# Peptides against a protein of PDB entry 6NYY, part 67

Target 1, 212 residues: chain A of PDB entry 6NYY
Amino acid sequence: KHFEQAIERVIGGLEKKTQVLQPEEKKTVAYHEAGHAVAGWYLEHADPLLKVSIIPRGKGLGYAQYLPKEQYLYTKEQLLDRMCMTLGGRVSEEIFFGRITTGAQDDLRKVTQSAYAQIVQFGMNEKVGQISFDLPRQGDMVLEKPYSEATARLIDDEVRILINDAYKRTVALLTEKKADVEKVALLLLEKEVLDKNDMVELLGPRPFAEKS
Target 2, 212 residues: chain A of PDB entry 6NYY as posed
Amino acid sequence: KHFEQAIERVIGGLEKKTQVLQPEEKKTVAYHQAGHAVAGWYLEHADPLLKVSIIPRGKGLGYAQYLPKEQYLYTKEQLLDRMCMTLGGRVSEEIFFGRITTGAQDDLRKVTQSAYAQIVQFGMNEKVGQISFDLPRQGDMVLEKPYSEATARLIDDEVRILINDAYKRTVALLTEKKADVEKVALLLLEKEVLDKNDMVELLGPRPFAEKS

## One batch from the design tools (peptide; made by RFdiffusion4, then SolubleMPNN)

Design b2_p16_6_s4 (from b2_p16_6, 7 letters changed)
Fold by OpenDDE base, seed 4:
Structure b2_p16_6_s4 (fold): chain B 212 residues (1-212), chain A 16 residues (1-16)
Amino acid sequence: as target 1 above (212 residues)
Amino acid sequence: MRISDDPYLEKFLEEH
């Protein structure tokens, strides 16, 4: 309890008790967070879910907290599953509501950044090749791109392909697990906060062994 | 307004 509360404070900040969401917005948040939670549950290389909440905190209307792996090296597969998990909220909204909201803006930003990093920093794309360029940080003078315009176009194309592949993978997964997303969302609407044990009770044990 | 806050992904992206 104290440890979870400490983590919650570090991750989410103080609960914004002042943000009363409309029931439909709360529903959207619940299904969004359920999408993240279920994607993380059924993706092998995703981090294990610790907590999911639809209580507004800090900058978010909800959050999913994962047990960070003390991992310094990430595989392409791990990064893909992480992208899929990050897309889980948007995909859930699409599956259940047939609409997209602004709520996934940060998720899309993160996915985009991850995709670029994979391609231009980690050399994880075969077409672009084993190259590594520093991504310009916000505020760095746009130094001359160390690559040609043709390479820039190739990077942009491959980023789009990678994101689309992650999106399609997430759609397939959450469509298959649609009933589980619904269960999680409904329970979130009831409890507002779910932990790992709630998820196990609802979905069964996570199908992947937790690395001890 | 952001729905999801994933501080771990942010950390990953900041470290790379």
Scores: peptide ipSAE 0.136, ipTM 0.746, DockQ to the pose 0.390; fails the geometry check
Fold by OpenDDE base, seed 1:
Structure b2_p16_6_s4 (fold): chain B 212 residues (1-212), chain A 16 residues (1-16)
Amino acid sequence: as target 1 above (212 residues)
Amino acid sequence: MRISDDPYLEKFLEEH
């Protein structure tokens, strides 16, 4: 209890109970977070869901928290499932509302950064090949690229392909699990916060054994 | 306004 609360404070900050969302915005947040939660539930290499909330904290309107694995090395498959989980919110909005919101901006940023890292830092793309270079940090003078403009275009194309593949995978998954996303979203609107036990009660046990 | 704050992906991206 105290440790979880401490983690919640460090990660989420103080609950902004004073932030009043319009009912439609709250609904959007619920389905967005349900998308993350359900994607994480049914993706083998996603981290186990710990908590999902539609109570605004810090700069977020909601969040899904996962139990991090003490992992230093990630496979391409793990990174893909993480990308899919991160896209779960945006995909849920598309499936249920037929529209996209600005709510997924950070998710898209993170997915984009992950895709670039996979291609240009980890050498995980066959077309680009076994390359590794540092991505410019915000504020770094972008010195001359260590590769040609043709290579730059190839990188950009392969990043887009990777993101689109992750997106399509997420769409397929959440379309299959659409009823589960709705169940989670509706329960979020009622309880505002769900834990792993609520998810098990609602969806059944996660189909993947917890790697101890 | 951001809906999701995933601290784990941020940490991953900061570590790499």
Scores: peptide ipSAE 0.113, ipTM 0.737, DockQ to the pose 0.389
Fold by OpenDDE base, seed 2:
Structure b2_p16_6_s4 (fold): chain B 212 residues (1-212), chain A 16 residues (1-16)
Amino acid sequence: as target 1 above (212 residues)
Amino acid sequence: MRISDDPYLEKFLEEH
C-alpha cells in the first residue's frame, strides 16, 4: 500500500481531484484508458496491467499502470506490442467516437520515438540496415545528421511504415475486442479506478502467463 | 494535456 502510493506519487504526482472534467471528456478518457488496458491485456509482450484510472493526476487525465519487467534487452516483437499498447488509447477513441483528440499526443510522441530508436539505434529495420546513430535529445542542437539525405528519407518512410503497421495491428485487436473495451470503459466510468482483479472479472484471466 | 502518462516508455527512452 505505501509502496504503491509512493510509486503513484512519483509517476502521477498528486491527484488533482479538483479538476472537474466535462462528462463527455470523462467518457473520452475512460474509453482511451480502456483501449490501453485491453490492448495490454491481449498482447503477449505487453506488461501486465496493475491499475487503470480516469482520475486526473499531475498532467494526465487518466493512466494505465503496468508492472514493469526489469528487462534491459528488448526484442522487436516486444517493442511492437508496446507500441500497440501505447496506441490503444488513440485507436479506442477512433473506434468508439470516430474522432481523435489531443489526448494521445504523448502516446504518439512515445510511439514515434520508439520507432526511430528501433530503426536508427537498434538496427531493427532490414531496409535501413544495421546502423546505429544517436537520436538528438530534446534541446540538443541538431548537429549534422551522420547519414545522407537519402538515408534520412528512407528512415522517415520506414518509421511511418512501422507506426502504421502497429496502428493497424492495434485497430484489428481492439475491433475484435470492442465489447471488452466497452466493458472496461463503462466500469471505469462507475469506479474511476480498476485493478487487475476487476479486469479478470470483466475479461477473464489474461491469456498470457505472467512471467513473474 | 496528456491523457496517458506511461512512465515506462519514457524511462526506456531516457535510458537509451
Scores: peptide ipSAE 0.141, ipTM 0.751, DockQ to the pose 0.402
Fold by OpenDDE base, seed 3:
Structure b2_p16_6_s4 (fold): chain B 212 residues (1-212), chain A 16 residues (1-16)
Amino acid sequence: as target 1 above (212 residues)
Amino acid sequence: MRISDDPYLEKFLEEH
């Protein structure tokens, strides 16, 4: 109890009681967060969901909390599943509403950053090869890229391919699990906050053993 | 305004 409350304070900040979302916006948030939650539930290398909420906190209108594995090394497969989970919100909006919102801006940024990191920092792309370049940090003068324009174009193309592959994987998953996304979204609209037990009641046990 | 706040992914991207 005290430990969970401490984690909630550190991660969630103070609930902003003052932002009343319009019903349609709240619905969009619920389906968006349900997309993240369901994607994370059915992706093997995604971190286990602890909590999902459509109560606005800090900078977000909703959030999902996961139990991260204490790991310092990530595989390409793990990074892909994380990308898919991150795309889950956008994909859910597309599946259910046939439209996309600005709500996924940070998710798309994160996916883009992860894709570039995989290709130019971690050497995880076969076409680009075993290269590692420092990505410019926010505030660093854009130093000349340590690679040719041809290599830059190749990197950009391979980033798009990787993101599109993650997107297609997420679309396939959430289309298959569309009814589960609906169940989670509807329950979020009712309860505003779901925990792992709510997810188990809705979806059954997570199909992957929690590696402790 | 962003919908999702994922502090764990932010931390990951900051560390890499």
Scores: peptide ipSAE 0.138, ipTM 0.751, DockQ to the pose 0.332

Design b2_p16_7_s1 (from b2_p16_7, 6 letters changed)
Fold by OpenDDE base, seed 3:
Structure b2_p16_7_s1 (fold): chain B 212 residues (1-212), chain A 16 residues (1-16)
Amino acid sequence: as target 1 above (212 residues)
Amino acid sequence: MLPYSNSNIKSLLELS
């Protein structure tokens, strides 16, 4: 118990034991995290879920923790599934509440970064082509983009298309698995923390073999 | 390094 708490402290910060969320806000957190958890459960190339929590830590109101695979190469399909998993919280909010919150800011940032990297670093977009250049780092002088304004617009358009595709895929998945998202959310509201075993008991075994 | 933050943690953040 002490060792797990120490790891959680390092990763998530101190538990805000004094922060009591209103029931409606706690419900939003539960369904958001359930969206992440269920998306990760049913996407083949998503990382396996380790833990999902709606106990506030640091700036986080809830979190889902995954076990990354030791891999150095990523396919376009893998990156797409990771994007979908990352969008799972936002999509869950939309499906269940018909409204979206600011809580997905970090998720959207990650998705945006991934989409740009796929197009301009990994050459994974056919329209933009086999190009690779570094994304501007924070604090780098606005180095003149090594491409035209027309290319910049093309990149922006293709990024939007990629993100929208991931979003639609996530909507389709979580709509199909809506009952499972509900089950996870309700159990989170009861237990506040779920592990992999809880998910197996609730949803059955993950349909994809964990490549150990 | 994948611009995908290796943070194996996805979090719902409070508005600061």
Scores: peptide ipSAE 0.208, ipTM 0.766, DockQ to the pose 0.088
Fold by OpenDDE base, seed 5:
Structure b2_p16_7_s1 (fold): chain B 212 residues (1-212), chain A 16 residues (1-16)
Amino acid sequence: as target 1 above (212 residues)
Amino acid sequence: MLPYSNSNIKSLLELS
């Protein structure tokens, strides 16, 4: 227990026990995190869930923690499922509340970065083709793009398509598993923290083997 | 590591 808490502190920061959310916000957090958890549970190439929490830590109001695989090569399918898992919170909010919040900002950032990388670094888009360019880093000087404005527009369009496809896939999944998302969310509201065993009790064993 | 932000934690963030 103490060891786990120490890891959580390192990863998520200190618990903000003094931060009290209004009931409706806490509900939003619970369903958001439940979305992440359930998406990860039912996506083949998602990492296995370790913990899901609605206890605020650092800047986070809640979190889902996964055990990533140590791998050096990623397929397009794996990256897509990772995007879907990352979108799970936002999608859950949309499904259950019919509205979105600012809470998904980091998730969207990650999804955006992944989408661009797939298209302009990994050559995973048919229309853009087999190209690989470095993406600008935060704080880097604005460099001239090594491609035309037409190509830039194409890249932007294909990024949006990829993200939207991931979003739609996530919507389909979490709509199918809507009852499971609710079960997780409700239990989160009760216990605040769930582990893998809690998820197994609620949802049954994860359909996919935990691959190392 | 992939050249993009990838964390083992997905979080709902408060406004900063």
Scores: peptide ipSAE 0.207, ipTM 0.770, DockQ to the pose 0.092
Fold by OpenDDE base, seed 2:
Structure b2_p16_7_s1 (fold): chain B 212 residues (1-212), chain A 16 residues (1-16)
Amino acid sequence: as target 1 above (212 residues)
Amino acid sequence: MLPYSNSNIKSLLELS
């Protein structure tokens, strides 16, 4: 318990026990995190869920924590599932509320970064081709792009396509599993924190073997 | 560095 709390503090920051969300916002957080949790549960290449919480920590209003695999090589399929899992919160909000919030900003940033990396660093897009360019780090002045403006436009288009495909995949998944998302969200509203065992009790065992 | 290599948390963030 103490060790887990220490890890949570390092990763998520301190619990904001004084931050009281309005009931509707708390509901949004619950469904958002449920979206992440359920997407991760039913995506083969998603990391195993360890914990899901709607207790605010640092800048996070809620979180889903996963056990990362010691993996050095990633397939395109694995990266896609990770993108879908990351989009799970936003998609859940859309499905259940018909609206989206600013809460998914970090998720969208991560998805965007992943998509660009796949296309311009890993050469995983056939239209763009077998290219690998370093992406500018935050704060680096990009003086010259190593590719033409036409290539830049192509990259941007293919990034959007990839993200949209991931989004659609996530929508399809969470729509299929809508009842499960609801169950998780409701239980989160009750318990605020769920672990893997709670998820197993609620949804059954994860359909994919843990490759750890 | 893979974009998700060290990220084990997905979170909803407050508007900073």
Scores: peptide ipSAE 0.185, ipTM 0.752, DockQ to the pose 0.082
Fold by OpenDDE base, seed 4:
Structure b2_p16_7_s1 (fold): chain B 212 residues (1-212), chain A 16 residues (1-16)
Amino acid sequence: as target 1 above (212 residues)
Amino acid sequence: MLPYSNSNIKSLLELS
């Protein structure tokens, strides 16, 4: 308990117990986090879920906590599943509410960063090719792009394609598992916090062996 | 390795 709380404080900051969510906001958060949780549950290369919460922490209104694998090398497939998991919240909102919120901004940022990294740093796109450029850091004046404007456009297009593919994959998954997303969301609204055991009780064992 | 958390859902008010 103390160790978990310490980790939670390091990662999520202090619980903002003073932040009162409106019922509709709380519902949105629950379904958003349920989307992440369920996507992570049914994607082979997603990190195992440890905890999902709709209790606001720091700047977040909810969070999902995962146990990362000690891995230094990632495949394209692994990165795709991680992107899908990250999109799970946005996709859940769209499936259940037919609307999108600002809540997925950080998720979209992460997905965007991952997509660019795959294409321009890791050479994982066939059209762009086996190139590696440093991504401009936030705040760096992009003085000169190390590539032509035509290449820039190609990169942008391929990034959008990759993100859209991940999005479509996530939509397909969470549509198939829509009932599971709802179960998780409803239980979150009751308990506010779920752990791995709650997920196992609700959904059954995760279909992928946790590589220890 | 320490677990990581994805913090999700920001209210519009928090983004402003």
Scores: peptide ipSAE 0.020, ipTM 0.565, DockQ to the pose 0.095

Design b2_p16_7_s2 (from b2_p16_7, 5 letters changed)
Fold by OpenDDE base, seed 4:
Structure b2_p16_7_s2 (fold): chain B 212 residues (1-212), chain A 16 residues (1-16)
Amino acid sequence: as target 1 above (212 residues)
Amino acid sequence: MLPYSNSNIKSLLELV
């Protein structure tokens, strides 16, 4: 308990117990977080879910916590599944509400950063090739790009393709698992916080062995 | 390794 709370404080900040969500906002958060949770549950290379919550923390209205694997090297497949998990919230909102909210901004930022890193830093795209450039940091004056404008356009196009592929994969997964997303969302609305055991009780055991 | 959190869903007011 104390250790988990300490980790939660480091990761999520202090609970905003004073922030009252409107019922519709709380519902949106529940389905959003359920999307992350279910995507992470059924993606092989996603990190194991530890906790999902619709209690606001810091700047987030909800969150999912995962236990990352201790690894220094990531495959393209692992990065894709992580992107899909990150898109799970947005995709859940689309599936259940037919609308998008601003709530996924940080997720989209993370996915975008990952996609650019894969293509521009890790050389994981065949069309762009085995190149590695430093991404401009936020606030760096866009100095002269070390690549041509044609290459810039190609990079942007391939980033969009990669994100769209991850999005489509997530849509397919969460559409297949739509009933599971709803079960998780409804239970979140009831309990506000779910752990791994709640997920096992609700969905059954995670189909992938946790690599020890 | 410490677990990480994905903080999701921001109110429009918090994004501004």
Scores: peptide ipSAE 0.018, ipTM 0.553, DockQ to the pose 0.097
Fold by OpenDDE base, seed 3:
Structure b2_p16_7_s2 (fold): chain B 212 residues (1-212), chain A 16 residues (1-16)
Amino acid sequence: as target 1 above (212 residues)
Amino acid sequence: MLPYSNSNIKSLLELV
């Protein structure tokens, strides 16, 4: 108990016990987090879910904690599934509410960063080719791009394609698993925090063997 | 416009 609370404090900050979410906002967060959780559950290369919470912590209204694998090399398939998992919250909001909120801003930032990194750092796009450039850092005046404006447009187009493909994949998955997203969201509204065991009880065992 | 096609380097963070 005390050790878990200490880890949670380090990861999420102090529980803002004083921030009472409005019921509708809490519902939105529950479905958002359920989208992440269910996407992560049914995507082979997603990190396994450890905990999902709709208790506000720090700047977040909810969070999901995953067990990262100790790996230094990532495949395109792994990066795609991670993108899909990251989009799961936004997609869940769209499926259930027909509206989008600002809650996915950090997720969209992560997805955007991952997409650009795949294309311009890891050379993972066939049209752009086997290139590796440093992404502009915050505050760096990009004085000169090492590539033409035509290449810049190509990069931007391929980033959009990659993100849209991840988005469509996530929509397909969470539409198929819509009932599971709802089950998780409803249980989150009841318990506020779910762990891996709660997910197993609710959805059955994860379809993918956890690489021990 | 995404950060690579814009001549004006808006930080990647400003585009999200």
Scores: peptide ipSAE 0.024, ipTM 0.592, DockQ to the pose 0.047; fails the geometry check
Fold by OpenDDE base, seed 5:
Structure b2_p16_7_s2 (fold): chain B 212 residues (1-212), chain A 16 residues (1-16)
Amino acid sequence: as target 1 above (212 residues)
Amino acid sequence: MLPYSNSNIKSLLELV
C-alpha cells in the first residue's frame, strides 16, 4: 500500500480527490485509458501494462503505468509500437465518440518528439538520410539550424508521414480490438483501477512473452 | 480539460 502510493505519487502526482469529473468526462477518460491499455497489450514492442487508472492525479485525469524494460537500444519497429501505444488514447476517443479532446496533448507531444528524434537524431528515415542533429532543448535559442530550409521542410514532412503511419496502425489495431477496448473501459468505470491480472482475466494472457 | 498523464514513456529524449 504505502509503496504503491509512493510510486503512484512519483508517476501521477498527488491524488486530487477534489477533482470531480462529470460522468461524461469520466467516460471519456475510461475509453482513453482503455485505448492505451489495449494498444499496449497487443503491440509486441510496447512496454507491459502494470496499472491503468481513471482516478485523477496531479494534472492527469487518468494514467497508465508500464514496466519499462532496461533497454538502451531501440529499433525503428520498437519505436513505432511505442508511438502507437501512445496514440491509443486519442484513437480510442475517435473510434468510440467520433470526436477528439485536449486530453491527448501530452501524448501528442511525446509522439512528436519521438518522430523528430527518429528522423534527425537516429537517422531512421531514408529520405532525410543518416544524419544526427541535436534537437533544441526547451529554452535553447536555436540561432542557426545546421541544415537548409529545404531540409527543414523535408524533415517536417517526414515527421508527419511517420506520425500518420503510427496513427493509421493504431486505428487498425483498435478497430480490430474495439470490443476489447469497450470491455476495459467498462471495467475501468466500475473499478477505477485495473492491474495486469484484471487485464489477463478480461482479455486473456498478453500474446507476447514478457522479456525478462 | 487537464491532459492525461499517461505512461512513464520516458520521452525518447530522456531515454537517449
Scores: peptide ipSAE 0.015, ipTM 0.569, DockQ to the pose 0.664
Fold by OpenDDE base, seed 1:
Structure b2_p16_7_s2 (fold): chain B 212 residues (1-212), chain A 16 residues (1-16)
Amino acid sequence: as target 1 above (212 residues)
Amino acid sequence: MLPYSNSNIKSLLELV
C-alpha cells in the first residue's frame, strides 16, 4: 500500500480530486486507458499491469501502471511490444471514436523517442546499420551533425516505418480484442481504478506467464 | 520538417 502509493505519486503525481472531467472527456480517458491496459495484457513482452486509473493526477487525465522488470537489456521484440502498448491509448480512441485527441501526446513522444533510440543508439535497423550516437537533448542546439543529409533522411524514414509498423500491430490487436477494450473501459467508468485482479476477473488470466 | 535534417538546429525533443 504505502510503496504503491509512493510509486503512484512519482509516476502520476498527486490525485487532483478537484478536477472534474466532463462526461465525454472521462469516457475518452476510459477508452484510452483501456487501450493501454488491454494491449499490455495481450502483448507477451509488455510489463505486467498493476493498476489503471482514470482519476486525474498531476498533468495526466489517466494512467496505467506496470511492474517493470529489473531489466537492463532489451530485445527489439520487447521494445516493439512496449511501443505497441504505448500506442494502445491512441489506437483505442481511433477504433471507438474515429477521432484523434491531444491525450496521446506524451505517448507519441515516448514512441518517437524509442524509435529513434532503436535506430540511432542501439543499431537495430539494417538499413541505417550498426551506428550509435547520442540523441540531442532538450535545449541542445545541433549545429553540426556527423552524418549526411541523405543519412538524416534515411533515419527519419526508418523511424516512420518502425512507428507505423507498431501502430498497425496495435490496431490489429485491439481490433481483435475490441470487446475486451469495451469491457475494461466500461468498468473503468464505474470503478475509476482497476487492478490486476479486476483485469483477471474481466478478461481471464493473462495469457503469458510472469517470467520470474 | 525532418527531425534529423542538418538544417534543423533544434533538438528532437523540442520538435515533438
Scores: peptide ipSAE 0.020, ipTM 0.589, DockQ to the pose 0.046

Design b2_p16_7_s3 (from b2_p16_7, 5 letters changed)
Fold by OpenDDE base, seed 1:
Structure b2_p16_7_s3 (fold): chain B 212 residues (1-212), chain A 16 residues (1-16)
Amino acid sequence: as target 1 above (212 residues)
Amino acid sequence: SLPYSNSNIKSLLELS
């Protein structure tokens, strides 16, 4: 317990017990995190859920924590499932509230970065081809792009397609599992923090064997 | 650094 709390503090920051969210915002957080949790539960290549919380930490209003597998190589399919899991919060907001919030900004940033990396670093897009370019790091001067403007447009188009495909996949999944998202969200509103055991009690065992 | 943060945490963030 102490070790997990220490990791949570390092990654998520200190709990903000003084931050009071309005009930409607708290509800949004609960459904957002439930979306992440359920998406991760039912996606084969998603990391196992460790903890989900709607207690604010740092700049986060809620979070879902996963246990990473020690992996050095990722397949396109694995990256897609990770993108879907990352989109789970935004998708949950859409299907339950018919509106989206600014809360998903970090998720969208991560998805965007992953999509660009897949296309321009990992050569995972057939139209762009087997190419690998270094993405500009934060603070690097605008180095001339090593490709034409036409290639830039193609990259942008294929990034959008990839993200949209991941989004649609996530919508389909969470729509199918809508009742499960609701159950998790409601339990979060009651307990504020759920662990893997709570998820098993609520949803049953995760359908995918944890590869040890 | 892998461009996708291996952040084991997905978070809803407040507006900065």
Scores: peptide ipSAE 0.243, ipTM 0.789, DockQ to the pose 0.089
Fold by OpenDDE base, seed 5:
Structure b2_p16_7_s3 (fold): chain B 212 residues (1-212), chain A 16 residues (1-16)
Amino acid sequence: as target 1 above (212 residues)
Amino acid sequence: SLPYSNSNIKSLLELS
């Protein structure tokens, strides 16, 4: 939360390069961010892309900024597409480099949190069932889980299944759109910052209407 | 952040 706010604040101000990346790392960042951008472009329930950048700011080496949707209810399908968009950077790294980096740590945290919430808070898993438990907050005393250890194992298994399904979906998407990811990455390496118009020029109009 | 939060930023992070 603090990191996102810092990035947003800096985006609203003068861009300052805070770090000098080696060419290979900069290339990794470009393809990572291109993965996010392209995944968001072609996923129906993803938020529309506003800006993508490979200019380092604070702890961020690059970022993709999206227009938030003002919605209070989320479907299982919407949450899945959001997970896929969030995995886009990691998946792009795997597709293009055959290796993964530590850069996706925040993305993976978000995906993990979403997956657990879907299963234990929103009742969106058929095996676990129509249950809703509060997830322990960071710093809260570890309250005893209101379910058995067997249920805990089931939850963990179903979380992994959900994340893996999202990952596979993202791999399929970005593999299909591999040339588009490449185009975005290469243009990022040239311009460092792309907006929605740049994406339209590269990829054509987004296939999904932006909700006004 | 809430797992359903409208996070509008996706970021690649350096090692802290």
Scores: peptide ipSAE 0.212, ipTM 0.772, DockQ to the pose 0.084
Fold by OpenDDE base, seed 4:
Structure b2_p16_7_s3 (fold): chain B 212 residues (1-212), chain A 16 residues (1-16)
Amino acid sequence: as target 1 above (212 residues)
Amino acid sequence: SLPYSNSNIKSLLELS
């Protein structure tokens, strides 16, 4: 318990117990986090869920904590499942509320960064080809692109395709598991924090072996 | 390996 709390403080910062969410905001957070949790539960290459919380920490209104695999090499399939898990919150909001919020901004940023990295750094796109170049850092004035405008357009198009594919996959998954998302969200609203055991009680054992 | 946290939802005020 103390060790977990220490890790949580290092990763997520201190809980903002003074931040009171409105009931509708709290509901949105619960369903958002439930989307992440359920997506991670049913995606083979997603990291195992350790904890999900709707208690605000730092700048976040909710969070999911995962146990990352000690892995240095990632496949396209693994990166796709990670993208889907990251999109789980946004997709859940769409499924349950028929609207999108600004809450998924960081998730969308992560997904976007991953998609660009796959295409322009890892050479994982057949149309763009086996190329690798560094992505501009935030704030770097890119004066010269190492590629043509035609290539730039192609990259942008393929990034959108990849993200959309991940999004569609996530929609399909969470639509299939809609009842599970609801169960998790409702329990989050009750308990505010769920652990792996709570998830097992709600959903059954995770269908994939946890790689230690 | 240490677990990582995914902080997801931010209020509009926190995003600004």
Scores: peptide ipSAE 0.022, ipTM 0.563, DockQ to the pose 0.098
Fold by OpenDDE base, seed 2:
Structure b2_p16_7_s3 (fold): chain B 212 residues (1-212), chain A 16 residues (1-16)
Amino acid sequence: as target 1 above (212 residues)
Amino acid sequence: SLPYSNSNIKSLLELS
């Protein structure tokens, strides 16, 4: 209990008991987090879910915690599933509410960063080729790009394609699992916090073996 | 390994 609370404080910050979400906002958060949780549950290369919460904390209105694998090498498939899981909240909102909120901004940033890294750092795109350039850090003035403007446009296009493909994959998955997303969201609205055991009781065991 | 969190949904108040 104390260790979990300490980790929660480090990751999520202090519980801001003072932020009372309106019922509709709380509902949006529940479905958003349910989208992440369910996407992670049914994506083979996603990290196992540990906890999902709709209790507002310093950095966000909700969160999902995952057990990361101790790995230094990632495949394209692993990175894609991680992108899909990250898009799960946004996609859930689209499926259930037909609207997009600003709540997914950080998720979109993460997905965008991952896509650029795959293409320009890891050389994972065939059209762009086996290139590896440092991505500008936040605040670094990019004075000189080591590639042409034509290459820059190609990179941007391929990044968009990759993100769109991940988005479509996530839409397909969460549409198929729509009932599961709803079950998780409704249970979140009731309990505010779910753990792995709650997910197993609700959805059954995760269909992929946990590689410890 | 320490679990990582996907923190979602910044309040409009935190974005302002």
Scores: peptide ipSAE 0.025, ipTM 0.590, DockQ to the pose 0.096

